# Peptides against a protein of PDB entry 6TME: the designs that were tried, part 22

Target 1, 324 residues: chain A of PDB entry 6TME
Amino acid sequence: NRLKRAYIALQAWKKAFYSDPFNTAANWVGPDVCSYKGVFCAPALDDPSVLVVAGIDLNHADIAGYLPPELGLLTDVALFHVNSNRFCGVIPKSLSKLTLMYEFDVSNNRFVGPFPTVALSWPSLKFLDIRYNDFEGKLPPEIFDKDLDAIFLNNNRFESTIPETIGKSTASVVTFAHNKFSGCIPKTIGQMKNLNEIVFIGNNLSGCLPNEIGSLNNVTVFDASSNGFVGSLPSTLSGLANVEQMDFSYNKFTGFVTDNICKLPKLSNFTFSYNFFNGEAQSCVPGSSQEKQFDDTSNCLQNRPNQKSAKECLPVVSRPVDCS
Target 2, 324 residues: chain A of PDB entry 6TME as posed
Amino acid sequence: NRLKRAYIALQAWKKAFYSDPFNTAANWVGPDVCSYKGVFCAPALDDPSVLVVAGIDLNHADIFGYLPPELGLLTDVALFHVNSNRFCGVIPKSLSKLTLMYEFDVSNNRFVGPFPTVALSWPSLKFLDIRYNDFEGKLPPEIFDKDLDAIFLNNNRFESTIPETIGKSTASVVTFAHNKFSGCIPKTIGQMKNLNEIVFIGNNLSGCLPNEIGSLNNVTVFDASSNGFVGSLPSTLSGLANVEQMDFSYNKFTGFVTDNICKLPKLSNFTFSYNFFNGEAQSCVPGSSQEKQFDDTSNCLQNRPNQKSAKECLPVVSRPVDCS

## One batch from the design tools (peptide; made by RFdiffusion4, then SolubleMPNN)

Design b1_p9_6_s2 (from b1_p9_6, 6 letters changed)
Fold by OpenDDE base, seed 3:
Structure b1_p9_6_s2 (fold): chain B 324 residues (1-324), chain A 9 residues (1-9)
Amino acid sequence: as target 1 above (324 residues)
Amino acid sequence: MTVAEEERL
């Protein structure tokens, strides 16, 4: 009975394909769905004597089409990987029936509409990848209440503020890059216990960086480049004991880049170019270390190459934003 | 700086 439902779902999906360049679904014929290319069966959790469709892997198939509501019949699917296709439309609400969903990867497609809130209904979800799509609107704050290992949101059309619930996230990797997020980074960011990598690149974020960033002891990658951040770098950044890659370039930062930041013990690359910094410690100077790479280009630094003109600097440097 | 694409399964 479960495989019959799976057959109905998979045949409906095949009918929803507009193009299958690699003939991936060519063998999607007949009731033996476990033989279908990209379909994986396993013993059911509730009855080991019954085979069920437990996984879908259509990664890199270049399939054009949409996800039909009949996919909701795949109630035993825990792994759904369909990245690097040309699927369009919305994520069906019927997928709420897939209560075993563990990994959901629809990245590198042409999905549209709001955040797929159906993902919030999956109690066991650990991996969510929706990057490189056309999802839009607000990010639901509830996404960070879930016990996810990774949250990939980059390269979409998300807007509004980053939810304050971000501090509740247990994810090791979170990407916001290349969206339309605005407002400040929430102070609750420092409460992210397991964070290793966070990327804010290319948004409309603004305000001061919260001091609480310095509490991210396990972060190895922190990229806030290409935003509208202002003020000085928080002195608490000296607490980033494990940061290897840090990028604050293409913002409106002012003030002095301190020795305590540039001497972070695991720091490999620190880019703070294209800001309005008016001073830097000697340890921040490019070429000062063999183990560390720095970029101080296009700031308001004295006696450094490739800096902004006094005309560009004066209006900003003379009016520093107080983040205290 | 880029975050590498991650694929599971």
Scores: peptide ipSAE 0.067, ipTM 0.835, DockQ to the pose 0.143
Fold by OpenDDE base, seed 5:
Structure b1_p9_6_s2 (fold): chain B 324 residues (1-324), chain A 9 residues (1-9)
Amino acid sequence: as target 1 above (324 residues)
Amino acid sequence: MTVAEEERL
């Protein structure tokens, strides 16, 4: 039966624990898996008279171990939350059998290997959190074909380019921060229908910002800081009617920061420090508004404090990258 | 700036 399979899976998992400092699995004894700490049962969708293991919550358990292949026997699990543990190894491909997977949170662990492509096999997945791990390699384009609400990829070892399929994503939140992504932001980014927050911090992204960013009408947070972006800020950024937090700091941007950007109606914080901007509108000057915070530090601005030297600025400012 | 953590159950 289904609970017997769950028992086998959970006992195999307990055996795969190297350390359980809070004794979370201490009561993982006997066939009554529904009484196990962190294991949640619910009526099966196909038969309400049958109880099945529908959820796992081991968040913040500080458990060291790995995920054994027997976890694939948990075929009724829709919620899998093992955040903030010390699980290592790879995500088992046997989890493809968990066809009801709805929320998958393995964040803040020690997982390694390529992107867990098993996540792509889950037809009903809405929440994917794999941040703060050691996943590496390419991000599969298919991730953005899924109808996800949130995609957390930050603080991993992902490399290569951002897939062009990003425009297909319906996610409200997407994080790429603190990886090794390279190349340009795809122009398809403007097609993201439900995007509220996107974070590119601390990658190796380069090139010009695509004009299509300005189509992200629902974006409240846009952070592209700590990359290698060049050229001027797109004039189309004036279309970000709902942006509240915007950060372009620590790039290689040049040109003039315009009123149309700094006067965005919902803008509360705009950081464009540590670039090579050679001019800014009065509305962009820090202290010019009580409602908005600006940081223009370490640019090539005249008559502003804490700017780069002429020696540092001249070679870059005199050779602006044309993104047109 | 970082996106707020989301934990769901």
Scores: peptide ipSAE 0.077, ipTM 0.847, DockQ to the pose 0.193
Fold by OpenDDE base, seed 2:
Structure b1_p9_6_s2 (fold): chain B 324 residues (1-324), chain A 9 residues (1-9)
Amino acid sequence: as target 1 above (324 residues)
Amino acid sequence: MTVAEEERL
């Protein structure tokens, strides 16, 4: 009996709660699991006459506890949303039995350990949100082999390089922000045909930006701020026909910011402050347009306010990195 | 820049 298995799982989970401030699980009593708050039942896909637990929604419940292995008995769950709680520990490997998993959101919790590789075992997964946790170690390259619509990894402890498999991703939104990623952005990034938003903020990424970024014709948001990128901006950025928000601030970029970038047709905001740029086109000057906002603060520009001193600029500008 | 939370359920 599927509902009996669900009862065992949910009662084990209730026992794993250390605190339930809103008494969310107060009605988690008795065999009628479909009446439990945050538990949603639906007809089984294989037999419409059978009712099964198809979804969990405990978002914003502030529950402290852990995920017990008995959750693997919820084999019919396709939607698992438990964001904004205080769940700790690791994601149970027993969740590999949830073969219908479609959306998995454990964001804004206290999960630890390596990337939850159990998420890679779900063949139908479309949405993965693990942001705002304490996951650590390397990102498995296999994550980008999955047909995901969205990948939220930001605000964790991930380290090492971004996998070259990123180019295989069909995701419209990918966040890497506020981790410990290092190395270069892979050249394969230009193969992300469905990408709309990508965020690299606040990592330890370095090297030159790959020219292949200019192939991202559907991207509307590109944020690479607060890293260690060097060299000039790729001339191929003129290919970003739909970019609206672009941020390269707080890096070590050098060279000239060109008209071809600042005149992008959909560009609304372009921030390139806190770098070592030594020139900009007139179209890049803040206040030059009413439709576009620019920030050129703290560069090595001549005849502009709030720039770095010659002492700060000279050592970097005199040794430009050649990205060719 | 931050991406808005997506709650699809």
Scores: peptide ipSAE 0.067, ipTM 0.838, DockQ to the pose 0.133
Fold by OpenDDE base, seed 1:
Structure b1_p9_6_s2 (fold): chain B 324 residues (1-324), chain A 9 residues (1-9)
Amino acid sequence: as target 1 above (324 residues)
Amino acid sequence: MTVAEEERL
């Protein structure tokens, strides 16, 4: 009996709550699990005459606790949303039994351990949100082999390099921000055919930006700020026909910021502050356009306000990194 | 810059 299994799972979970400040689970009593707050039932896909637990929504419940292994009994769950709680521990391996998982949101919790590889076992997963946790270690390359729409990894403890498999991703949104990723952005990035938004903010990424970024025709947001990138901006960035928000601030970029970048047709905001750029086109100057906002602060630009001193600039500008 | 939070239900 599927609902009986769900009852066992949900009661085990209730027992795993350390704090339920909004009494979300107060009505989690008795066998009628479909009446439980945050529990949603639907007809089973294999038998429409059978009612099953298809979704969990405990978003913003501020519940402290952990995810017990008995949650693996919720085999019909396709939607699992428990963001903005205080759940701790690891994601149970038993969740591999939830083969219908479509959307998994455990963001803004206190989960720890390595990347939850159980997410890789879900064949139908489209939405993965694990941001704002304490996940650590390497990102498994296989995550980008999945046909995901969105991948939120930001604000964790992930380290090592970004997998080259990133180019296989079909996701429209991918966030790496505020982790410990290192190395270069893979050249395969240009193969992300559905990418709209990608965020690398606040990592330890380095090297030159790959020219292949210019192939991201559908990108509207590209943020690579607060890293260790070097060299010039790729000339191929002129190919970002749909970019609206672009940020390269707080890096070690050098060279000239060109008209071809600053005149991108959809560009609304372009921030390239806190680098070592030694020149910019007139179209890149803040205030040069009413439609576009630029920030050139703290570079090595001549005749611009708020620039680095010659003493700070000379050692870097005189030794440009060749990205060719 | 930040990507807007998405919540799907």
Scores: peptide ipSAE 0.077, ipTM 0.847, DockQ to the pose 0.194

Design b1_p9_6_s3 (from b1_p9_6, 5 letters changed)
Fold by OpenDDE base, seed 2:
Structure b1_p9_6_s3 (fold): chain B 324 residues (1-324), chain A 9 residues (1-9)
Amino acid sequence: as target 1 above (324 residues)
Amino acid sequence: MSSAELEKL
């Protein structure tokens, strides 16, 4: 039966624990898996008379261990929340048998290896959180072909370019922060119709910002800080009618910060510090508004405090990158 | 900081 398979899986997992500081699995004894701490049973979708393991919640359990292949026997699991543990190794390919997977949170663990491509095999996946791990290599383009509501990738070791398929994403939140992503932001980004928050902070991204960012009319948070971006800010950023938080700090941007950007109707915080901007509109000046916070620190601005020296500015400002 | 980064794990 399904519960017997779940028992085999959960007992294999308990054996894969190296440390359980809160004794979370202390009651993981006997065949009644539905009484196990962090195990949730529900009627099966195909037979309401059959009780199945539908969810796992081991969040904040600080469990050290690994995910054994026997977890692939949990075929009725739709919710798998195991964040804030010390699980190590790779995500088992046997989890491809969990065809009901809806929410997968393995964030804040010690997982390693490439992107867990098993997540791509789940047809009904809506939530993917793999942040705060040691996942490495390329992001599969197919991740953005998934009908995900959220994609949390931050604080990993992902490398290479952001896939052009990003424009197909239906996610409201996407985080790339604190990885090793390189290259340009794809022009297809402007096709992300449901995007509310996107975070690129702390990567090796470069080139010009694509004009298509201005098509992201539902974005409330846009953070591109701590990268290698160059050129001027796109004039199309005036299209960000709902942006509240915008950060371009710690880049190599040049040119003039315009009124059309600083007067965005919902803009509450705009940080463009630590660049090579050589001018700003009066609406961009810190303290010019009570409703908006600006930071223009460490640019090439005239008559502003805390700016770069002429010696630092001249080599960059005299050679603006044409983004046309 | 984005709300997504501020989501305390």
Scores: peptide ipSAE 0.037, ipTM 0.748, DockQ to the pose 0.331
Fold by OpenDDE base, seed 5:
Structure b1_p9_6_s3 (fold): chain B 324 residues (1-324), chain A 9 residues (1-9)
Amino acid sequence: as target 1 above (324 residues)
Amino acid sequence: MSSAELEKL
């Protein structure tokens, strides 16, 4: 009986709670698991006469605990939303049995260990949110081989390079922000066909921006702020016909910020502050447009306010990194 | 923060 397996799983999970401040699991008593708060039943896909546990929603429950291996008995679960809790430990490998997993949200918890590779085992996964945890180590390249709509990785402890497989991603939204990613952005980034938003904020990324970024025609948000990027902005950024929000602040960029970038047709905000740019086009000057907001603060610009000193600028500006 | 960072929270 599928509901009997679900009962075993849910009772094991309730036992794994250290704190349930909202008494969310107070009604998790007896065999009628479909009446449990945050448990959603639906007709089974293989037999519509059979009721199964199809979803879990414990978002914002502030539950402290862990995910026990018995959760692997929830074999009919397609939606697993447990964000904004205090769950700790690792994602159980037994969740590989949840072959219908479609949306997996464990964001804003206290999960630790490596990337939850069990997520790679789910053939139908479309939404992956693991942000605001303590996941560490390498991002598996295979994550981008999955047909995901969204990939939220931000606010973790991921290290090493961004996989070159990123170009295979069909995701509209990808967040890398606030990790420990290092190395260059892969040139394969330009192959991301459906990308709307990509965020690299607050990593250890370095090198030149790849020219292939300019191929991201559907990007509305591109944030590469708070990294170690060097060189000039790629001239190919003029290809970002739909970019609305663009941030390159807090890097080591040099060279000239061109009209072709600042005149992007949908650009509403362009922040390039806290770099070493030594010139900008008149179209890039803050206040030059009513429709566009610019920030040129703390660069090496002449005749602009709030710039770096000549002492700070000279050693960097005199040695531009060639990205060619 | 990007809108992407706050989505689904």
Scores: peptide ipSAE 0.043, ipTM 0.758, DockQ to the pose 0.263; fails the geometry check
Fold by OpenDDE base, seed 1:
Structure b1_p9_6_s3 (fold): chain B 324 residues (1-324), chain A 9 residues (1-9)
Amino acid sequence: as target 1 above (324 residues)
Amino acid sequence: MSSAELEKL
């Protein structure tokens, strides 16, 4: 019965292929779905005597097509990996029937429409990768109420603010890069107890950085580059005891870059170029350390190379944003 | 660029 449903689903999907340049679905013939390329069977969790389709891996298949609603018949699928294809359209709501979904990777495709809210219906979801698509609109706050290990949202068309619920996330990795997110980073960010990497690159984020970033004791990568952030760097960044890579470049930051930031014990790369910083500690100067790389290019620093003109600096530096 | 941004599974 289960494999018959899987056969219906997989045959519907094969019909939804517009192009299969590697002939990945060439062997998708007949009822033996467990022999299909990229289809993985396992004993059912409820009955080990029953074989079910537990996983799909079509990564790097360059398949053009769409996800038909019949994929909702794959009710035993826990792993769905279809990255690096040319699948288009929307994620079908019928996937809500895949209650065992554990890893969902649809990255590097041509998916469109709003955030696939069907992913929020999966109680056991641990990995969500929707990056490198054309998903748009607001991020649902409920994404961060999920017990996810990783959340990849980068390279989409997401808009609106980052939800305040971000602080509830248990994810070690979260990417927002290359979207259209706006507003401030929520103060609740400091509550992300398991965070190792967070990336905000290339959004429309603005305002001051929240002081609560300094509570991210496990963060190794913090990238906020290519945004509209203003004010000084929070003094609380001295609390980032494990940060290795930090990037604040291409913003509108002002003020002084302190020793307490540049002397962070694990800091290997700190980029703060293309801002309006008007001073830096000697420990922040490029070449001051053999173990640390710094970039101070295109700021308002005195006696440093490659800085902005006084004409460019004066209007911004003379009007510091108070973030207190 | 972060490792996370470039990581393709």
Scores: peptide ipSAE 0.039, ipTM 0.752, DockQ to the pose 0.324
Fold by OpenDDE base, seed 3:
Structure b1_p9_6_s3 (fold): chain B 324 residues (1-324), chain A 9 residues (1-9)
Amino acid sequence: as target 1 above (324 residues)
Amino acid sequence: MSSAELEKL
């Protein structure tokens, strides 16, 4: 019986709770698991006469505990939302049995260890949120071979390079922010045809921006702030016909910020502060437009306020990195 | 901070 397996799993999970401040699992008593708070039942896909546990929603429950291996008995779960808790430990490999997994949100918890490779085993996964945890090590390149709509990785401990397989991603939203990623952005990024939002904030990324970024025709948000990027902005950024929010602040960029970038048709905010830019077009000057906001603070610009000293600028500006 | 970074389900 599927509900009997679900009962075993849910009772094992209740025993794995160290704290339940809102008494969320108070009603987790008896065999009627479909009455449990945060447990949702539906007819099974293979037999509509059979009721199964199809979803878990424990969002914002502040539950302290861990995920026991018995959760692998929840074989009919397609939705697993447990964000904003205090769950710790690792994602159980036994969750590989949840072959219907469609949305997996474990964000804002205390999960540790490597990337939860069990997520790669789910053939129907569309949404993956693992942000605001302590996941570490390398990002598996296979994550981008999956047909995901969204990939939230931000606020973790991921390190190494961004996989070149990123160009295979069909995701509309991808976040890398506040990790330990290093190396260059892969040139394959321009192949992300469905990308709307990409965020690299607060990593250890370096090198030149790839020209292929200009191929991201659907991107509305591009944030590469707080990294170690060098060289000039790619002239191909003029191809970002739908970009609304663009941030290159807190890098080591040099050269001239062009009209072709600042005149992008949907550009609302463009922040390029805290770099080593030595010139900007008049269209990039803060206050030059009522429709667009610019920040040019702390660059090497002449006749602009709040710029770096000549002593800070000269060593960098005199040695521009050639990205050609 | 981007909308994607702040978005919570």
Scores: peptide ipSAE 0.041, ipTM 0.755, DockQ to the pose 0.289; fails the geometry check

